# Designs tried in a protein design run: peptides against a protein of PDB entry 3T6J. Part 30

Target 1, 375 residues: chain A of PDB entry 3T6J
Amino acid sequence: PIVESYIGFIESYRDPFGSRGEFEGFVAVVNKAMSAKFERLVASAEQLLKELPWPPTFEKDKFLTPDFTSLDVLTFAGSGIPAGINIPNYDDLRQTEGFKNVSLGNVLAVAYATQREKLTFLEEDDKDLYILWKGPSFDVQVGLHELLGHGSGKLFVQDEKGAFNFDQETVINPETGEQIQSWYRSGETWDSKFSTIASSYEECRAESVGLYLCLHPQVLEIFGFEGADAEDVIYVNWLNMVRAGLLALEFYTPEAFNWRQAHMQARFVILRVLLEAGEGLVTITPTTGSDGRPDARVRLDRSKIRSVGKPALERFLRRLQVLKSTGDVAGGRALYEGYATVTDAPPECFLTLRDTVLLRKESRKLIVQPNTRLE
Target 2, 372 residues: chain A of PDB entry 3T6J as posed
Amino acid sequence: PIVESYIGFIESYRDPFGSRGEFEGFVAVVNKAMSAKFERLVASAEQLLKELPWPPTFEKDKFLTPDFTSLDVLTFAGSGIPAGINIPNYDDLRQTEGFKNVSLGNVLAVAYREKLTFLEEDDKDLYILWKGPSFDVQVGLHALLGHGSGKLFVQDEKGAFNFDQETVINPETGEQIQSWYRSGETWDSKFSTIASSYEECRAESVGLYLCLHPQVLEIFGFEGADAEDVIYVNWLNMVRAGLLALEFYTPEAFNWRQAHMQARFVILRVLLEAGEGLVTITPTTGSDGRPDARVRLDRSKIRSVGKPALERFLRRLQVLKSTGDVAGGRALYEGYATVTDAPPECFLTLRDTVLLRKESRKLIVQPNTRLE

## One batch from the design tools (peptide; made by RFdiffusion4, then SolubleMPNN)

Design b1_p10_1_s4 (from b1_p10_1, 5 letters changed)
Fold by OpenDDE base, seed 1:
Structure b1_p10_1_s4 (fold): chain B 375 residues (1-375), chain A 10 residues (1-10)
Amino acid sequence: as target 1 above (375 residues)
Amino acid sequence: MVGTVDLPVL
């Protein structure tokens, strides 16, 4: 088998300031079949990047073809095992040298192990589709998230010599219609500027890219989905995200007004964006379970994904990118923290919903032992 | 950019 590994101070999610890496390591085996799908995605990446809702001036100047590999993890040491990874985590290196993407395929499999009768917060009519397509939709989402999410966008920088990596006279901010008024100065980084929100904000951007681009027929074709199957994969991917946004409330600590997991915070933000879009796109309905205790149902109107969801996500995603590119910390924080705020205000009553989420919480799924076979 | 790790939804 082809073996891959990494070790070192890599991810900064445990640092409230997003700067200090946690010591991590893994050993994994390459899944050749799934890797081939991701390589097809890589082959289309340059074109798909143009589909993102920002001007080319806000995208990387040069496309650097990355690697993308699906891995089955044999051993992982760290505080949490990820489903996907994009490295290095240094923007300068990503822009000048390139990056590598991996999907931890058997980690994804663990997430799919929920039995139908234990599947929470979904309408009964959605459960079978969800079970059927959760895995495939996650493969799509992870691929897009890593490659085209984390792998996209440009930071406007003034270097130590005073030179800009963008034309100050011609580049226009699509949100304001004006010239660029802020940028990263020498020594400033994404993490140093955005600090406490940097990790979650970036994850939110990446997740949003996944949802947005999964609507593109070429993406689904790359993963082998066509016709009704492609539409079901799209639906389940979006459904999973809005459900995840509800589940995310587990990771909010009301007493401290903070989030304990960057990705879950990101997913909650996306839920808020899609709820704000209105028009019946997303509905969260408190219910009473068969046990007489609080429950809830998330409903996503499939017919409104493209008409309501996509435009809402487009606007939001563009704003995320523009604020990121320009180093507008004040604007970025206002936007992101606004959507990340958890209150008990109606109609959603998120703090009450959190109680429901906690009540319905299942035991954490763990990878106990990988099963690897030689061909 | 922050470390790019996607964690599964439980």
Scores: peptide ipSAE 0.032, ipTM 0.758, DockQ to the pose 0.556; fails the geometry check
Fold by OpenDDE base, seed 3:
Structure b1_p10_1_s4 (fold): chain B 375 residues (1-375), chain A 10 residues (1-10)
Amino acid sequence: as target 1 above (375 residues)
Amino acid sequence: MVGTVDLPVL
């Protein structure tokens, strides 16, 4: 088998400022079959990047073909096991040198072992579909998240010599209609500027890219889904995201007004965006469980994903990218923290819902190192 | 920018 590994100070999720890497490492084997799907996605990446909702001037000047591999993890040493990885974690290097993507396939597979009776917050009519397509939809989401999420967008930079990597006279901010008024100076990075929100903000952007691009038929074809199956995969992917946004409340600490998990904060933000879109796209309804205690149901109207959800996500995603590209920390913070704020305001009453989420919380799954054998 | 996706609460 093909073996891959990495080790070092890589991920900065445990740093409140998003700068210092945690020492981690893994050993994995290549899943050839799943890797082939990601290779097809890579082959389409240049075209799919054009589908993202920002002008080409806000995208990387040159497409650098990355590697993308599905890995079955044998050993992972770290504080948490990711579903996917995009490295290096520096935007400047991603723009100029390229990057590599991996999907931790067997980690994703663990997610699929949810028993129907334990599946919380979904309508009964959605449960079987969710169970059936959660895995495949998550493969799609991870692929898009890593390759076209983290792998997309340009930072506007002025170098130490005063030269810009963009034409100041011709590049227009699509949100303001004006010329670019802010950028990264020499030595400034995404993490250094956006600091406490940088990690979660970027995850939110990447997750949003996944939701947005999974609507594209070519993406589903690459993963082997057609017709009704493709539509079900799309639906379950979006449903999973809005459900995750509710589940995310577990990771909010009201007393400290902080989030303890960057991805879950990101998912909550997306939920808020889709709720704001209105028109019955997403509904969260407090209920009473069979045990007489508080429960809730999340409903996503499938018929409104493209008509209501996509435009809302498009606008939001474009704003995320524009603010990122221009280094507009004030605007970015205002936008992101606005959606990341958890209050008990009606109609959602998120703090009350948090109590429900905590009440319905399942025991944390333990991931155990697998045994492997040659046949 | 960390490019890892943690598993959702499963």
Scores: peptide ipSAE 0.035, ipTM 0.754, DockQ to the pose 0.726; fails the geometry check
Fold by OpenDDE base, seed 5:
Structure b1_p10_1_s4 (fold): chain B 375 residues (1-375), chain A 10 residues (1-10)
Amino acid sequence: as target 1 above (375 residues)
Amino acid sequence: MVGTVDLPVL
């Protein structure tokens, strides 16, 4: 088998300032079959990047073809096992030197091992479909998230010599219609500027890229989905995201007004964006469970994904990218924290829903190291 | 810098 590993201070999610890496390490085996799908995605990446909702001037000047591999993890040391990884974590290095992507395939499989009777917050009619397509849709999402999410977008930089990596006279901010008024100065990074929101903001951008691009037939074709299957994969991917946004409330601490998990905060933000879109796209309904205690249902209208969801996500995703590219911390923080705020305001009453989420919380899944043997 | 990983909902 082909073995891959990494070790070191890599991910900074546990650092409040997003600067200090947590010590992590893994050993994994390459899944050749799934890797082939990601290779096809890589082959299409340059074209797919053009489908993202920002001007080419806000995209990387040159596409650097990355590696993308699906891995079955044998061992992982760290506070949490990711579904996918994009490294290095330094945006400047990603832009100039390139990057590598991995999908942790068997980690995804664990996430899918939810029994139907334990599946919370979904309509009964969606449960079987969700169970069937959660895995495949997650493969799509992770691939897009890593490769075209984290792998996309340009930071506007003025180097130590005063030179800009963009034309100050011709590049226009698509949100304001004006010339670019802010950028990263020498020594400034994404993490140093955006600090406490950097991790979750970037995850939100990457997740949004996944949802947005999964709507493209070419993406579904790459992953081997056609016709009704492709539409079901899209639906379940979006459904999973809005459900995740509700589940995310577990990771909010009201007393401290903070989030304890960057990805879950990101998913809540996306839920808020899609709720704001209105028009019956997403509905969260408090209910009573069979046990007589509070429950809830998330409904996503699949017929409105393209007509309502996509435009809303497009606008939001563009704003995320523009604010990131320009280093507009004030604007970025205002936007992101606005959507990340958890209150008990109607109609959603998110703090009340949080109580329901906590009430319906399942026991933490245990991931155990597999045994291997020669055959 | 921020780690770019997707963590599943477990």
Scores: peptide ipSAE 0.032, ipTM 0.751, DockQ to the pose 0.526; fails the geometry check
Fold by OpenDDE base, seed 2:
Structure b1_p10_1_s4 (fold): chain B 375 residues (1-375), chain A 10 residues (1-10)
Amino acid sequence: as target 1 above (375 residues)
Amino acid sequence: MVGTVDLPVL
């Protein structure tokens, strides 16, 4: 087997300022069959980057072909096991030197193992479809999230010599219609500048890229989905994200106005964006369970994903990227914290829904180190 | 810097 490993101070999710890495390490075996799908995605990456909703001037100047491998984890040392990884974590290095992507395939497989009777917050008519396509849709989402989410976008930089990596005279901010008025100075990074929101904001951007690009037929074709199957994968991917946004409330601490998990905060933000789009795209309905206690249902109107959802996500994703590229911390914080705010305001009453989420909380899944055998 | 670790909704 092909063995991959990494070790060091890598992920900064446990640092409130997003700067200090946690010591982490893994040993994994390459899954050749699944890796072949991600290799096809890599082969299409340069073309797919052009589908993202920002001008080419806000994208990387040169496409650097990355590695993308599916891994079966043998051992993982850290505070949590991811579904996917994009490294290095420095945007400047991603832009100038390149990056590597991995999908932790057996971690995803464990996440897919949900019993129908334990599946919360979905309509009964969606449960079987969700169970069938959750795995495949997650493979699509993780691939897009890592490769085209974290792997996309340009930071505008003025170097130590005063030179810009963009043309100040010709590059226009698509949100303002004006020339670029802010950028990263020498020594400033994404994490140092956006600090407390940097991790979650970037995860939100990457998740949004996944949702946005999964609508493209070429993406589904790469993963082997066409016709009705492709539409079902799209639907379940969007449905899963909306459901995740509700589940995210578990990781909010009202007393501290704090989020304890960057990815879940990101998913809640996306839920808020899609709710704001209105027109019946997303509906969260409080209900009463068979046990007589509070419950809830999430409904996504499949027919409105392209007509209502895509335009809303496009506008939001473009704003995320423009604010990131220009180093506009004030604008970025205002946008992101606005959507990340949890109140009990009608009609959603998110604090009340949080109580329901906690009441219906599933037992935490544990990943136990597997053994290998010679056959 | 923050490794973009995609944690699944378990």
Scores: peptide ipSAE 0.034, ipTM 0.734, DockQ to the pose 0.559; fails the geometry check

Design b1_p10_2_s1 (from b1_p10_2, 5 letters changed)
Fold by OpenDDE base, seed 5:
Structure b1_p10_2_s1 (fold): chain B 375 residues (1-375), chain A 10 residues (1-10)
Amino acid sequence: as target 1 above (375 residues)
Amino acid sequence: MAHEDLGLLA
């Protein structure tokens, strides 16, 4: 078998300022079959990047072909085991030197083992479909998230010599219609500028890229889905995201007005964006469970994903990227924190929903190191 | 960046 490993100070999620890396490491075996799918995705990446909702001037000037491998993890040492990884975490390095992606395939497989009777917050009619396609849809989402989410977008930079990596006279901000008015100076990074929101903001951008691009037939084809199956994968991917946005409330601490998990905050933000889109796209309905206690149901109208959801997400995702590219921390923070705010305001009453989420919380699953054997 | 799927693992 092909063995891969990494070790070092890599992820900064545990740093409140998003700067200091946590020491982590893994040992894994390459899953050749699943890696082949990601290789096909990589082969299409340059073309798929053009489908993202920003001008080419806001995309990387040169596409640097990354590695993308599916790994079966034997051992992972860290505070949390991810489903996917994109490294390095520095946008400047990703832009100039390239990046690597991995999918932790057996971690993804653990997520698929949800019992129907324990599946919370879904309509009964969606449960079977969700169970069937959760895995495949998540493979798609993780692949897009890592490769085309974290792997996309340009930072506008003025180097130490005063040179710009963009044409100041011709590049136009698509949101304002004006020339570019802000950029990263020498020594400024994504994390240094956006600080406390950097991780969650970037995760939100990457998740949004996943949702947006999963609508593209070529993506589904790469993963081997066609026809009705492709549509079901799309639906379940979006459904999973809106459900995750509700589940995310577990990771909000009202007393401290803070989020304890960057990805969950990101998913909540996406939920808020899709709720704001209105038109019956997403509905969260408080209910009473069979036990007589509070429950809730999330509904996603599949017929409105493309007509209502996609345009809303497109606008939001473009704004995220433009603000990121230009280093507009004030604008970025205002946008992101606005959607990340949790109140008990009607109609959603998110703080009340949080109580329901906590009430319905399942026991945390333990991931145990697998055994290997020769057959 | 590390994609954490804690919501699906829960």
Scores: peptide ipSAE 0.190, ipTM 0.815, DockQ to the pose 0.427
Fold by OpenDDE base, seed 2:
Structure b1_p10_2_s1 (fold): chain B 375 residues (1-375), chain A 10 residues (1-10)
Amino acid sequence: as target 1 above (375 residues)
Amino acid sequence: MAHEDLGLLA
């Protein structure tokens, strides 16, 4: 078998300022069969980057072909086991040196084990489709999230010698129509500037890239989906995201006005963006369960994903990238914290919905470290 | 960066 490992201070999710890494390590075996899908995605990455909703001037100057491998984890030491990884966690290194992606295939397999009767917050008509396509749609989402989410975009930088990595006279901010007025100075990084929102903001950008690009036929073709199957995978991917946004409320602490999990905050923000789009795209309906206690249902109108959802996500994703590229912390914070705010305001009444989410909370899944054997 | 599945978090 091909063995991969890493160890060190890698992920900073436990640091409120996104700066200090937690000591983490894993040992894993390469899954050759699953890696083949991600290799096809890598082969199309340069072309797919052009489909992202920002000018080429806000994308990396040179495409650097990354590595992407599916791994079966044998041992993982850390506070949580991810489904996918993109490293290094430094945008400058991603731009100039490249990056590596991994999908933790056996972690994903555990997540797929959902019993229909325990599946919360979905319409009955969506449950079978959701169960069928959750796994495949999540493979698509993770691949896009890592490779084209975290692996995309450019930071505008002025180096220690005063040189810019962009043409100040010709590059135009697509949101303002003006020349670039802010950038990262020497020694400034994404995490150092955006601080408390940096991790969640970047996860939100990566998740949004996944949703946006999964609409492209070439992406679904790479994963082996065409026709009705491709449309079902798209639908379930978007449905999973809006459901995740509701589930995310578990990780909000009202008393402290803070989020305890960066990815969940990101998913809630996306839910808010799609709700703001209106036109019946997303509906959350409070209900009463069979036990007589509060419940809820999330509905996504499939027919409005491209007509309503895509344009809303496009505008939002472009704003995320432009604010990131220009180092506009004030604008970025205003945008992101605005969508991340949880109140009990009608019609959504998110604090009330949070009580429902907590009431319907599922037990956390455990991953038991496997053994290997010779056959 | 590490993508975490809902199944691991919920």
Scores: peptide ipSAE 0.173, ipTM 0.806, DockQ to the pose 0.495
Fold by OpenDDE base, seed 1:
Structure b1_p10_2_s1 (fold): chain B 375 residues (1-375), chain A 10 residues (1-10)
Amino acid sequence: as target 1 above (375 residues)
Amino acid sequence: MAHEDLGLLA
């Protein structure tokens, strides 16, 4: 078997300022079959990057072919086991040297093991479809999230010699129509500037890239989905995201106005964006469960994903990228924290929904010493 | 950066 490992201070999710890495490590075995799918995605990455809703001037100057591997984890040491990884976490290195992506395939498999009777917050008509396609749709989402999410976009930088990595005279901010007015100075990084929102903001950008690009037929074809199956994968991927946004409320602490998990905060933000789009795209309906206690249902109108959802996500994703590229912390914080705010205001009443989410909380799934057999 | 799955979180 091909064995991969990493160890060190890698992910900064536990640092409130997003700067200091937590010590973690894993040992894994390469899943060759699934890795081949991700390699096909890599082969299309340069073209797919052009489909993202920002000008080429906001994308990397030179495409660097990354590595992408699916891994079956044998052991993982850390506070949380991810489904996918993009490294290094240094934007300068990503832009100049390249990056590596991994999907932790057997971690994803654990997530897929949801029994129908335990599946919360979905309409009954969606449950079977969700169960069928959750796994495959997540493979698509993780692949896009890592490769084209974290692997995309440019930071505008002025180096220590005063040179810019962009043409100040010709590059136009697509949101303002004006020249670029802000950038990263020497020694400034994404994490140092955006600090408390950096991790969650970036995860939100990456998740949004996944949702946006999963609508592209070429992406679905790469993963082996065509026709009705492709449409179902799209639907379930979007449905999973809006459901995740509701589930995310578990990780909000009202008393501290604080989010405890960056990815879940990101998913809540996306839910808010899609709710704001209106037109019946997403509906969250409080209900009463069979036990007489509060419940809820999330509904996504499949027919409005492209007509309503995509444009809303496009605008939002472009704003995220532009604010990131220009180092506009004030604008970025205003945008992101605005969508990340949890109140009990109608019609959503998110704090009330949080109580429902907590009430319906199930035990967390754990991976315990997976067995690998050689044939 | 790492993608954390909902299945492990809830």
Scores: peptide ipSAE 0.211, ipTM 0.820, DockQ to the pose 0.483
Fold by OpenDDE base, seed 3:
Structure b1_p10_2_s1 (fold): chain B 375 residues (1-375), chain A 10 residues (1-10)
Amino acid sequence: as target 1 above (375 residues)
Amino acid sequence: MAHEDLGLLA
């Protein structure tokens, strides 16, 4: 078997300022069959990057072919086990040296063991479809999230010598129609500038890339889905995201106005964006459960994903990227914190919904690390 | 960066 490992101060999610890494490590075995799908995705990455909703001037100047493997984790030491990883965590290195992606395939597989009777917040008509396609759709989402989410976009930089990595005279901000007015100076990084929102903002961008690009037929083909199956995978991927946005409320602390998990905050933001799009795309309906206690249902109109959802996500995702590229912390914070704000304002009444989410919360699953053997 | 799905894991 091919064994991969890493160890060190890698992920900074536990640092409120996104700067200090947690010491973690893993040992994993390469899943060759699943890795082949990600290799096909890598082969299409340069073309798929062009489908992202920003000008080429906001994308990396040169495509650097990354590595992408599916791993079955044997041992993971850390505060949480991810489904996917993109490293290094420094945008400058990603732009100039390249990056590596991994999918932790057996971690993803654990998520698939959801019992129908325990599946909360979905319409009954969606439950069987959700159970069937949750796994495959999540593989697609993770692949896109890592490779084309974290692996995309350019930071505008002025180096220590005063040289720019972009043409100040010709590059236009697509949101303002003006020349670029802000950039990263020497020594400034994504994390140093965006600080408390950096991790969640980047996760939101990556998740949005996944939703946006999963609509592309070539992506579904790479993963082996065609026709009705491809459409079902798309639907379930989007449905999973909007459901996750509701579930995310568990990780909000109202008393502190604080999010305790970056990815969950990101998913809530996406839910807010898709709700704002209106036109019946997403509906959250408070209900009464069979036990007589509060419940809720999330509905996604499949027929409006492309007509309503995609344009809304496109505009939002472009704004995220432009603000990131230009180092516009004020604009970025205003945008992101606006969508990340949790109030009890109608019609959604998110604080009330949070009580429902907490009421319907399941016990946390224990992940037991496996053994492997040669047969 | 790591993709964590605590909603699925947790």
Scores: peptide ipSAE 0.203, ipTM 0.821, DockQ to the pose 0.478

